# Peptides against a protein of PDB entry 5OOQ, part 163

Target 1, 227 residues: chain A of PDB entry 5OOQ
Amino acid sequence: YREDVRQVVTHPANALSFLQPGRLVEISVNGKDNYGWGAVVDFAKRINKRNPSAVYTDHESYIVNVVVNTMYIDSPVNLLKPFNPTLPEGIRPAEEGEKSICAVIPITLDSIKSIGNLRLYMPKDIRASGQKETVGKSLREVNRRFPDGIPVLDPVKNMKIEDEDFLKLMKKIDVLNTKLSSNPLTNSMRLEELYGKYSRKHDLHEDMKQLKRKISESQAVIQLDDL

## One batch from the design tools (peptide; made by RFdiffusion4, then SolubleMPNN)

Design b2_p25_1_s1
Fold by OpenDDE base, seed 2:
Structure b2_p25_1_s1 (fold): chain B 227 residues (1-227), chain A 25 residues (1-25)
Amino acid sequence: as target 1 above (227 residues)
Amino acid sequence: MEEEEEKKRKEIIEEAEKRIEEELK
């Protein structure tokens, strides 16, 4: 069901209106390369200059340029071509213990795992020296403030997806989550995870609770500056 | 040891999700 939700949420008819500059998106390229949360620079309709008659699927028909702060330092980032979602060999996220750098990568809608309910300030010229690193610092700060994860846009409440079949899907997911949460094992694991996070980051956890409340009260997209 | 416990926990959750999904279909 999560994949079904992702397909609906990332469809151009729903996603594009929420891909404003600075929008946080969770990125997984080719289902393998998890870059984590990045920030949208811009998007454009995919055009094949060599084959103008090329037909793409809906989820592959747009290219989204995103800033990531998890690019492996030795990745051949100079080979990245704007608006080419076919990434060169060796372009990958840094593994644990590896150094990372900020990069702008072109992705398809299919590479969006989730759309966040937050927007960063996006510099007008992200290609200027130091601007990618500024966004990278902001991404690190957001991750620090949301140790339990960045708030995801609610498809119904925030994105206003009111399709009847989609609403039925969401209800099924809610029932599933309720049943899972009623399971003693799930409750114990969740409690342990929450307690572990609380113990390690008490002050940040309290701040996060306050921020989550503010987010729930606000119908507007919250920017990092409003946090 | 910790990775194996986490893997077992993940498998239990995945199996539980699958059972509930089958009941909801």
Scores: peptide ipSAE 0.000, ipTM 0.210, DockQ to the pose 0.017
Fold by OpenDDE base, seed 3:
Structure b2_p25_1_s1 (fold): chain B 227 residues (1-227), chain A 25 residues (1-25)
Amino acid sequence: as target 1 above (227 residues)
Amino acid sequence: MEEEEEKKRKEIIEEAEKRIEEELK
């Protein structure tokens, strides 16, 4: 059920508006490499120059560059390519007792475990000398200030995910958390069905948002020609 | 001409919103 919520929250139409520079995100790559809380640098739509016709899933269709302070010190960070989410072998978080460094890694939306209700100051040139380390210090300070965990964005109150099917999902999760007696398998199947319906509705909403943006852009061009 | 294009664009948005509302029912 938490994964179903994560899928909705990390969908492009919900997540992208909250991935401003400095936004805190909790990062798990390939479900195994937990980098903890990082800070968003930027994001872009995934483009495959070698295969322009490549179709990605919604959660893989954007690349988010994030600063992490938990990169293993001996990781081959020089092999990292901006906007390439296929990480080189040996790129991993430091384990307990290992030294870590700050790095910028490209991730997909699917690698976001949670979106924080906080933003750090993000330098304009994060690749300049010492800038990553500055962000890394800020990340450590945030973790120090929130020992019980960094506040997560509320999907409904903060992200304004007000889709009826999503609200039903959230209510079901609450009921399941309170009622240990419900069959988890039956509930998971129902949640998957609700998510499938939500995804279709969400695609329509995103298409509308894109249309509204194109209209606004055309109006801005017209105003420039009238000046 | 610009006012007509703006009206057509508004109509497209309203129709899309209506389709979404109908699917939400």
Scores: peptide ipSAE 0.024, ipTM 0.335, DockQ to the pose 0.011
Fold by OpenDDE base, seed 5:
Structure b2_p25_1_s1 (fold): chain B 227 residues (1-227), chain A 25 residues (1-25)
Amino acid sequence: as target 1 above (227 residues)
Amino acid sequence: MEEEEEKKRKEIIEEAEKRIEEELK
């Protein structure tokens, strides 16, 4: 259901009014490259100069330029093309232990995981020397101040998404979350206990598979009860 | 041996938590 919420929140009709300069957004490119929280520079409608008649999905129809501070230092950032969300090979976030740099990347709305309830000061000329690094410093400071995570915009209270089907979805999610929070398989201590019960000393891989299956089965039962 | 088992146990828990998150998706 989180993906369903994300699809609604990141739809142009809802998201664009909250993509002001400096707006914090959590970025995941192609579902694999997690840049963490970045700051919106600007956005524009996607235009294909080679094929002006190209039709994009709603979530691919806009390009958002975002400052990130998690770009891998050896990424070929010079190959980034303005307003081209198809990132060159080697453009990726830094892994654990790797050094990162600040970069401006073009992303689609589909690459937004969450929209934050915070805005940074965004310099008018982000291309000027040192400006990206200034924003990067501000991003680090925000992350330091919010160790438990940056506040996310409430889709209903903040974004005023009042669609009846969406409200029903949100209610279902709240019910599900309540049930899951009470489920022993969602508690790390209980997971450890379950591991102890099902683990066989000589086949840890099979034990992991069995644990995953039990979790999946438990989740399926909860979902069926809430659908 | 105990440290390796603890590490593997931790990995199993983390993967299980990830699966729960995926099911909520």
Scores: peptide ipSAE 0.007, ipTM 0.269, DockQ to the pose 0.020
Fold by OpenDDE base, seed 4:
Structure b2_p25_1_s1 (fold): chain B 227 residues (1-227), chain A 25 residues (1-25)
Amino acid sequence: as target 1 above (227 residues)
Amino acid sequence: MEEEEEKKRKEIIEEAEKRIEEELK
C-alpha cells in the first residue's frame, strides 16, 4: 500500500503544486540509487526534441531538477544535462566510506519517494560558484536537526487529496500502523530498548554510587590524616 | 538457552516485520 500512496502523491495533479524551489524531496532513482533528501530547484514538462511524438507516463512526463549532497565524488557530474532524466553511466550516490559532493540532478516524479513538509532557501542562480555547496550545507543541517527523519507532507491534511478511494487506503494504512505499534512484538522491542536504556541508567547510577562511595572514603581518609 | 530464545525472538520479529511489510505493500 505504500507504493500505491506514493503513486497518488507523486502524480502530476497532486505533486507539482508542492514542488516549489527549495522543497525537500526524498530521492530514489530507478528504485536503486538512494540520494536521500534533496532540494527542488525547478521543474518542467518533459519535451523530447528528437521525438516530439514521444508519449510519457504521467509520472515520467515532468522533470524535476534537485540539489543533492550525496553524489559520489568521482561521478561524471559534468556530463549531466539539465532536464534530461537519463543519467550518464557512473552517476550514483556515495556508498559508505566514500566521499560525496553536491550536484544538481534531473529526476522524474517517479524517482520521488517522499515530499517533505519543509522548504530550504533556494538561491536564484544555483549554477553560480558555491551555491550548490551552500544548499548542501543546509541539507546537512536539516538532517542533523531531524535525526528521526524529515517530516513528510500529509497527503490528506497538507496536500488535500480527498479522493474517496485514497481516503479508504489511508485509513487502512493507519489501522495497520496502529496494529503494528500495538503489536506485542513492537512492544517487546520497545521494552528491549527501554530495558537497554534502563540498564544504561542503572549502570550509570551504580557508577555514580561507586564514585560517591570513593569520594566519601577519600574524605574519610583526609579527616583521619588531619587528626 | 537464553541466546537461543533471543535468536527465536529475533526471527519471530523479523518474520512479523516481513509479513507487515508485505501487508503494507
Scores: peptide ipSAE 0.006, ipTM 0.221, DockQ to the pose 0.016

Design b2_p25_1_s2
Fold by OpenDDE base, seed 4:
Formats: sequence, structure tokens, C-alpha cells
Structure b2_p25_1_s2 (fold): chain B 227 residues (1-227), chain A 25 residues (1-25)
Amino acid sequence: as target 1 above (227 residues)
Amino acid sequence: DEEKEKKEREEIIEKAEEEIKKELE
């Protein structure tokens, strides 16, 4: 269901009006490379100059340029081509313990995991020296201010998606989330009760084993004394 | 029709419960 919601939210008919400069978006490229939250620079319709007849899916038909602050420091960022979502080999986010840098990467709508309900002030010329780093600092500050996560645009309240099937999907998700939120406590309590019962049973079993050993030892001593 | 909305809501809840049950199994 989360993927279904994502497909609707990231569809051009819904997403493009919210991809203003500075809009925060959560980025996952090819379902593997998680860059975290980035800031939108701009977007454009995807044009293939080599093959003008190329047909793209709706989610691949636009390219969004985004600033990320999680690019691996040794990534070949100089090989990045504006408005080319096919990233060069070696372009990846930094892993734990690796150093990261700021970069502008072109992504498709399909690489947007979520759209944030926040916008950064975006410099007019992001390609100018030091501007990417400024945005990177702002991204770090936003992440610091929102330790529980950056607020996501509500598809219904904020994006005004009024499709009946989508509304039904959202209601289903809300019910599931409510049950999942209520169930961890009941399940944790039940797990805790079950674990408590299991622990008590284990403790009782260990106590029984110790008692049996003591009885066996005492019987062995009695047998030795009777010998 | 409040009854139709209630029935639709109940159907959504039932389907969601079935899905949760499947995820917990």
C-alpha cells in the first residue's frame, strides 16, 4: 500500500506543483541508493535528443535536479550531467563511516520516496562556488530540528488528491497504522507476558533441575555412606 | 446514506484486519 500511495503522490499530475525550488524530497535511487532528504533545484520534462520518439512512463517523463548532502566523497561527481538521470558508475551515497559531500543529482519522479512539507531558501545560482555547501548546511540543520523525521505532505489535506480510490486506500492505511500502533503495545504486552511466562517457566525448569541434582547428590552421598 | 458509508467503512476495516492477520502469520 505504501508503494501505491507513492505512485499516486509522485505522478506528474500531483507532484510537479509541489516541486518548487527548495522543496524537500526524500530520495531513493533505483530502490538501493538512499540519499535521504534533499532539496529541489528545478525540474524539466525529459527530452531525449538522440531519440525524440522515446516514450517514457509518467514517472520517468520528468527529471528533477536535487541537492543532496550525502554523496560519497570519492564519487565521480564531475561526470554528472544535468538532466541525465542515468547516473555514472560510482555515484552513490556515503555509507556509515564514510565522508560525504554536497552534490546536485538529476533524478526521476520514481526516485522520490516522499515529498516534504518544507521548503528551503534556494540560492539563485546553485552552481556557484559554495552554494551547494550552503544548502547542505541547511539540510543538516533541518535534520537536526526534526529528529523524528521531516514532515511529509499529506496527500489529501495538502496535495488535494480527491480520487475516490485513493481516498479509500488512505483510509485503509490509516486503519492499519492505528492497528499497528495499538498492536505494538498489546503485542509488546502480550510478548512481555509470554516472555514473562516463558521466563518463569524456564526459571521453574532450572529450579527443578537444580532440585533434582541436589536430590541425586544427596542420594549418592547416602549410598556412599551405606556402603 | 450513512448506512452505506458505515458499510464501506466496515468492509475497509475487515479487509485491513485480514491483511494484518496475514502479516502476523
Scores: peptide ipSAE 0.000, ipTM 0.249, DockQ to the pose 0.019; fails the geometry check
Fold by OpenDDE base, seed 1:
Structure b2_p25_1_s2 (fold): chain B 227 residues (1-227), chain A 25 residues (1-25)
Amino acid sequence: as target 1 above (227 residues)
Amino acid sequence: DEEKEKKEREEIIEKAEEEIKKELE
């Protein structure tokens, strides 16, 4: 269910309006590289100049530039390209005991684990000397102030997601969370069943969107050839 | 006929949407 909520929250229709400069986001790249909380610099629609016909999923269709303060010091940050979410080899967060540096990394929406209910002051020119480090210090201060975790945006109360299926999902999650206290195994099975149904629905919806996009792209190509 | 091909594609999309809707019910 958490993944389902994440899929809805990080969908462009919901997420982009909350990815203002300075917005805190929790970052996990490829499900392995956890950078922790970073700050949004900006975002742009993903454009493949080499393959303009490339179709991206909704969650991969935008690139978000984020400042992180957990980059491994020996990472090849000079190889980072602002609009390429495919990170070079060696780009990783610092492990325990390793030194970290501040870096701006391009990520997809799919790499956002959560969106925070806080915004930092973002310098106008983050690429200027010392600016990313200033943001890094602010991130450290925020983490210090919130030892139990940075407040996450409430999908309903804060993000105002009013999708009926999503609201039903949230209600089910709430019910299951209340019941998990009584019988974890039964609730887990029920959650898994509900998750399975929702995941299937989501997959079907994504497949439909991909099909619609392919059709629209094919129509656009035909119109270009007839001109 | 480009218009015919466009209509056929729209029909395919509509059919796919209906199938997905049925699977979601």
Scores: peptide ipSAE 0.000, ipTM 0.310, DockQ to the pose 0.010; fails the geometry check
Fold by OpenDDE base, seed 3:
Structure b2_p25_1_s2 (fold): chain B 227 residues (1-227), chain A 25 residues (1-25)
Amino acid sequence: as target 1 above (227 residues)
Amino acid sequence: DEEKEKKEREEIIEKAEEEIKKELE
């Protein structure tokens, strides 16, 4: 059920308005490379110059540039291409006992595990010498202050997601979390049924989704102009 | 300048912590 919530939260119609410079996001690339919490630099709609007719899924249609402080020190960071989310071979987070460095990496919305309820102050020129390291120090300080984890945006209270099917899903999750101690298997099956219903109804609300996307895109342009 | 930036970051974090605490009450 957490994955279902993540799909809704990271959809462009919901996520883009919360990807301001300095927004904390938890990053997992390709479901295996966990960079931990990073800070948003900016984002842009994904454009393929070689194939202008390329169609991307909603979760792959935007590129988000993020500062991470967990990049493996020997990663070929010089091979990183701006706005190319296909990372070169060898780009990975440091493992336990390895040294890490700060880097700016391009990711898709699908690589966002969580959106934090915190924003860092971001330097105007993140590409200048020493600026990414400054952000890296700030990330370490935040992690120190929140040993139990950085607070995540509430989809309903903070993000104001008002989709009826989503609200029903969230209510059911809350009920099931309370009842999980009694019959885990039955509760899991019921949640799958609810998600199935949500998915079917989601197609019916596509027009509303498109409208929300347009609003979010407009807000994104404003945020980029303010940088 | 570095000390000023550090102080500003600390203030932002502190304010955010207070806001979160209020939402949890």
Scores: peptide ipSAE 0.000, ipTM 0.248, DockQ to the pose 0.058
Fold by OpenDDE base, seed 5:
Structure b2_p25_1_s2 (fold): chain B 227 residues (1-227), chain A 25 residues (1-25)
Amino acid sequence: as target 1 above (227 residues)
Amino acid sequence: DEEKEKKEREEIIEKAEEEIKKELE
């Protein structure tokens, strides 16, 4: 369910309105590289100049630039290409005991684990000397102030996601969480599995719906061309 | 009591899975 919620929350229709400069987001690149909480710089629609016909999934169709303070110090940050979410080899978060630096990385919406209910002050020119480090200090301070975790946006109350299926999902999650509160570890894994299955099914259903729509639109276009 | 609670949780999960399956069909 967490993954399902994540898919809905990070969908462009829902997420983009909350990706203002300074918005805190929890970052996991490709589900492997956890950078922790970063701050949004900006976002843009992903454009493939070489292949304008390239079709991206909804979650890959936008690039979000984020400041992280957990970049491994020896990462080749100079190889980072603006608005290219395909990170160069060696770009990774610092492991325990390693030194970290601040960096701006381009990520997809799919790399957002959660959206925080906090915004940092974002400098106008993040590329200016010392500005990334300033944001990095602010991130550290926020993490210090919220040892139990940074408050996450409530999808319903804060993000106003009113999709009926999503609301049903959230209700189910709430019920499960209430029940899981008695045994958090076993219940969380099972919830994640259930959410993963639901997310895949939902994604398939949405894909099917989109395909049906495309087919219908194509038929309509063909019909219009034949008229 | 713990086994009963575990069974109740499993039933709730199973019911939720069935409902999700029915909604996707």
Scores: peptide ipSAE 0.005, ipTM 0.266, DockQ to the pose 0.020; fails the geometry check

Design b2_p25_1_s3
Fold by OpenDDE base, seed 1:
Formats: C-alpha cells, sequence, structure tokens
Structure b2_p25_1_s3 (fold): chain B 227 residues (1-227), chain A 25 residues (1-25)
C-alpha cells in the first residue's frame, strides 16, 4: 500500500511540481541504498543520446539531482556523471561508524521514497567549492529539529491529488489498515489495478508538457523576485 | 500543527541562508 501511494506520488504528473530547488526528498536507490533526506538541486527529462528511441517508464523518464550528506567518504564520487542515474560501483551511503561526505547524485523519480513538506534555501551554484557542505549542514540541522522525522507532503491536502482512483486507493488503504485480516497479496493486485487505471486516465505526455510550463512559470517568478 | 510546521520551515530557511552567507564571506 505504501508502495502504491509512492508510485502515484512520485509519478511525473504529481512529483515534478514539488521538486523545486531545496525541496527535501527521502532517497532510496535500487531499494537498498538509503541516503536519507536530501535536497533537490534540479531535474531534467532523461535523454539517451546513444539511443534516442529509448522509451523510459514514467518513473525513469526524469533525472533529479539531489544533495545528500550521507555519501560514504571513499565512494568514487569523481565518477558520477551529471544526468546519469546509473551510479558507478562503490557509490553508496555511509554505514554506521563510517565517515560521510556531501555529494550531488543523479536519481530517478523511482528512487524517491518520500517528498518532504520542507524546502531549504539553495545556493545559486551548488557545484562551487563549499556549497554542498553548506547544504549538508542545513540537512543535519533539519534532522536535528525533526527527531521524529521530517514532515511528508500529504498527497491529498498538500499535493492536491484529487484523482478518483487514487482517492479510492487511499480509502482502501485506510480500510485495510483498520482491517488487519486481509491477505497482503490480494490487496497488492487490486492496488496495481487501480494504479494502472490511474496511469491510463492521464495523457502523460500532455500532462508533463503542462507541468513543465507551470514549473517554468514558477521558476520565472522566482527569478523576477531575485531581480 | 500546520502553522507550527510553517514557522519551523521559515526558521530552517533563515538559518540556512545565514550559513550560506557566512560561507560566502
Amino acid sequence: as target 1 above (227 residues)
Amino acid sequence: DEEEEEEERKRIIEEAEKEIEKERL
């Protein structure tokens, strides 16, 4: 159930408008590498220059650059390629007792576990010396202030996901959380069906185009306030 | 409370801005 909600929340049609610079996101790469909470730098549509005909899934169709403060110190961060979500071998979070550093990692939307209801102020040039470390300090301060966890965006109240199939999904989750007695496998199949119906209702290409326009407009407004 | 989360958010942003400004100097 949490996974099915995550699939809807992290869908480009819902997530991209909340991936502004400084937005906190909880990161899990390949379902195993938990970086914890990071801060969004930017995002871009995934383009395969070697295979222009490559079709990505919705959750793999964008690359999000995120500052993390949990990168293992001996990770080969110099091998990280901008806009390449296929991370080099040895890129991992620090384990308990290991030293960590700040790094910018490219991730897919599918690597977002949660979207936070917090946004940091981001330096204009995150690639400049010391700027990642500043964001890393701010991330530590956020974690210190929220010992019980960083507030997550409510999909309905905050993200305004009002799709009928999603609302039905949420209601089913609530009913199932109250009814501990139902077989998890039967529930997952029904949730996949509802997600499939949700995904089919959206002209994903047109929705993404509209979202890109709204994002560009919002970025233009931020730039106008900086002038 | 939603208001308390907004105030905490503002404080975190202001602290982050102050830290960024201190590292630029």
Scores: peptide ipSAE 0.017, ipTM 0.362, DockQ to the pose 0.044; fails the geometry check
Fold by OpenDDE base, seed 4:
Structure b2_p25_1_s3 (fold): chain B 227 residues (1-227), chain A 25 residues (1-25)
Amino acid sequence: as target 1 above (227 residues)
Amino acid sequence: DEEEEEEERKRIIEEAEKEIEKERL
């Protein structure tokens, strides 16, 4: 279901109108290399100069240039070619403990995991010295401000996708999410939190009952010693 | 340079916040 939604959202007919400069997009290249949230620079129709008759799938027919701040520092970024989504070997996100740099990478629509409901102001010349780093700092600040994640465009409310089968899919997902949120397991974790609070309250109430009993027993012993 | 970079960051974020608010209304 999530992949089916992603295929519809990232289709050129739906996605391109939301790929303005500065639009935040979550990037996963070939489903493996997760760059996190990046900012759109521009996009263009994919043209193969070597084979003009090359036919691409809808999701591979456009190239989106995006600024990322998660590029591995030792990646061969100088080998990156604008509007060439075939990334050189060694182009990857930084792993845990590795240093990252800002880079502009060309991706296909198929490498978009989600489209954010947020748009950064983009410098006019992103290739100028320091401009990528400025966008990279802004991406870090956005991530700091949205610790629970960057808001994603609603495909129906924001993107106005009115396809009947898609609307049925979204309704099914919403019902499933509502059922998952209403599920006795989420209610059982809330019941475990409530039972943990109720057990703490019941333990406190039993401790208070035991303390009242001990006080009553101590008072009864004091009354017996005063006789 | 560092102050200009911070002001540019603030502008970038403020513009982003305005775009979110426009899409929510």
Scores: peptide ipSAE 0.014, ipTM 0.406, DockQ to the pose 0.060
Fold by OpenDDE base, seed 5:
Structure b2_p25_1_s3 (fold): chain B 227 residues (1-227), chain A 25 residues (1-25)
Amino acid sequence: as target 1 above (227 residues)
Amino acid sequence: DEEEEEEERKRIIEEAEKEIEKERL
């Protein structure tokens, strides 16, 4: 369920308009490396200069640069390449008892676990000395102020996702979260079916998808210029 | 009121179940 909602929320047509500088996002790389909440720097469409014909999935078609404050101190951060979401070996979050540092990492939309309903003030030059650490302090302060978790964007109320199949999915999830107190197994199969129908309808409406993407990209660019 | 929220949740559940049943037919 959470994954099905995540797939819709993190789709370029929905997510890009909310990836403004300073937007908080919860980050999980490759399903293993949990960096916690980071702050968006910028994003760009993924372009393979060596293979222009490379087809990426929708969730892999954009690169988001994010500031994290949970990078392991001995990680080879100097090997990080801007706009390359394939992280070098040894790039990982700090474990319990390890020291962490602030870093900017390139991630795909698929590495976004959730989008927060908060934005940090972002320095103009995040690569300047001390600027990442300033954002890192702000992230710590946000986590201190929200001990029960950072508020997540509501997909319907905040993101204005009005797709009928998604609304049905959300209603089902709300129902299921209310019923998951009673029977978790029967409800997961029904969500996969709805998501499968949503995905198939979405694939059939590729023109609408491309239009929504263009609108979201345009809105995202406008919002980037206003900061 | 907590009771009105529970009744609204029940109605949303019942509507969602009816729509699922209509798509299976």
Scores: peptide ipSAE 0.000, ipTM 0.297, DockQ to the pose 0.022
Fold by OpenDDE base, seed 2:
Structure b2_p25_1_s3 (fold): chain B 227 residues (1-227), chain A 25 residues (1-25)
Amino acid sequence: as target 1 above (227 residues)
Amino acid sequence: DEEEEEEERKRIIEEAEKEIEKERL
């Protein structure tokens, strides 16, 4: 059920409107490399220049650049390619007792574990020297302020996901959280169906263009209010 | 400069906390 909610929340039709610069996201790469909470820099549609006919899944069709403060210090960060979510070998989070550094990593939507209800102020040029470390300090401060964890966006209240099948899923999760005893497997198939219905009903490409425009307009409004 | 940046970061987080609390009410 949690994975099923994650699939809906991280779907491009839902997630992209909340991937503004500075948005906090919890990152898990390849189901094993937990970077913790990072901050969104930007995102772009995944384009394979070598194979323009490459078709990606919905969750792999976008690349999100995120600042993390948990990169292992000896990771080959110089081998990171912008907009390539296939991370070089040796790119990993620091383990306990290891030193970490700040890095910008390209991830897919599938690597988002949760979307936070917080946004950091992002430097204009995150690639400039010291700017990643500034964001890294802010991430540490957020983690200090939220010892019980960073607040996650409510899919219904905050993200306004009004899909009836998703609402039924959420209600079922609530009932199951109250009723600890019933088997989670039967409901995963319904979420794949719901996700499949959502993906089929929304022209994801047009919705993404509209969302990207709204994000750009919102950024322009924030810049106008900051001027 | 580092101290001012730290205070600004604290203000931004505090404002975000207030927004979250307003949405919970």
Scores: peptide ipSAE 0.014, ipTM 0.403, DockQ to the pose 0.184

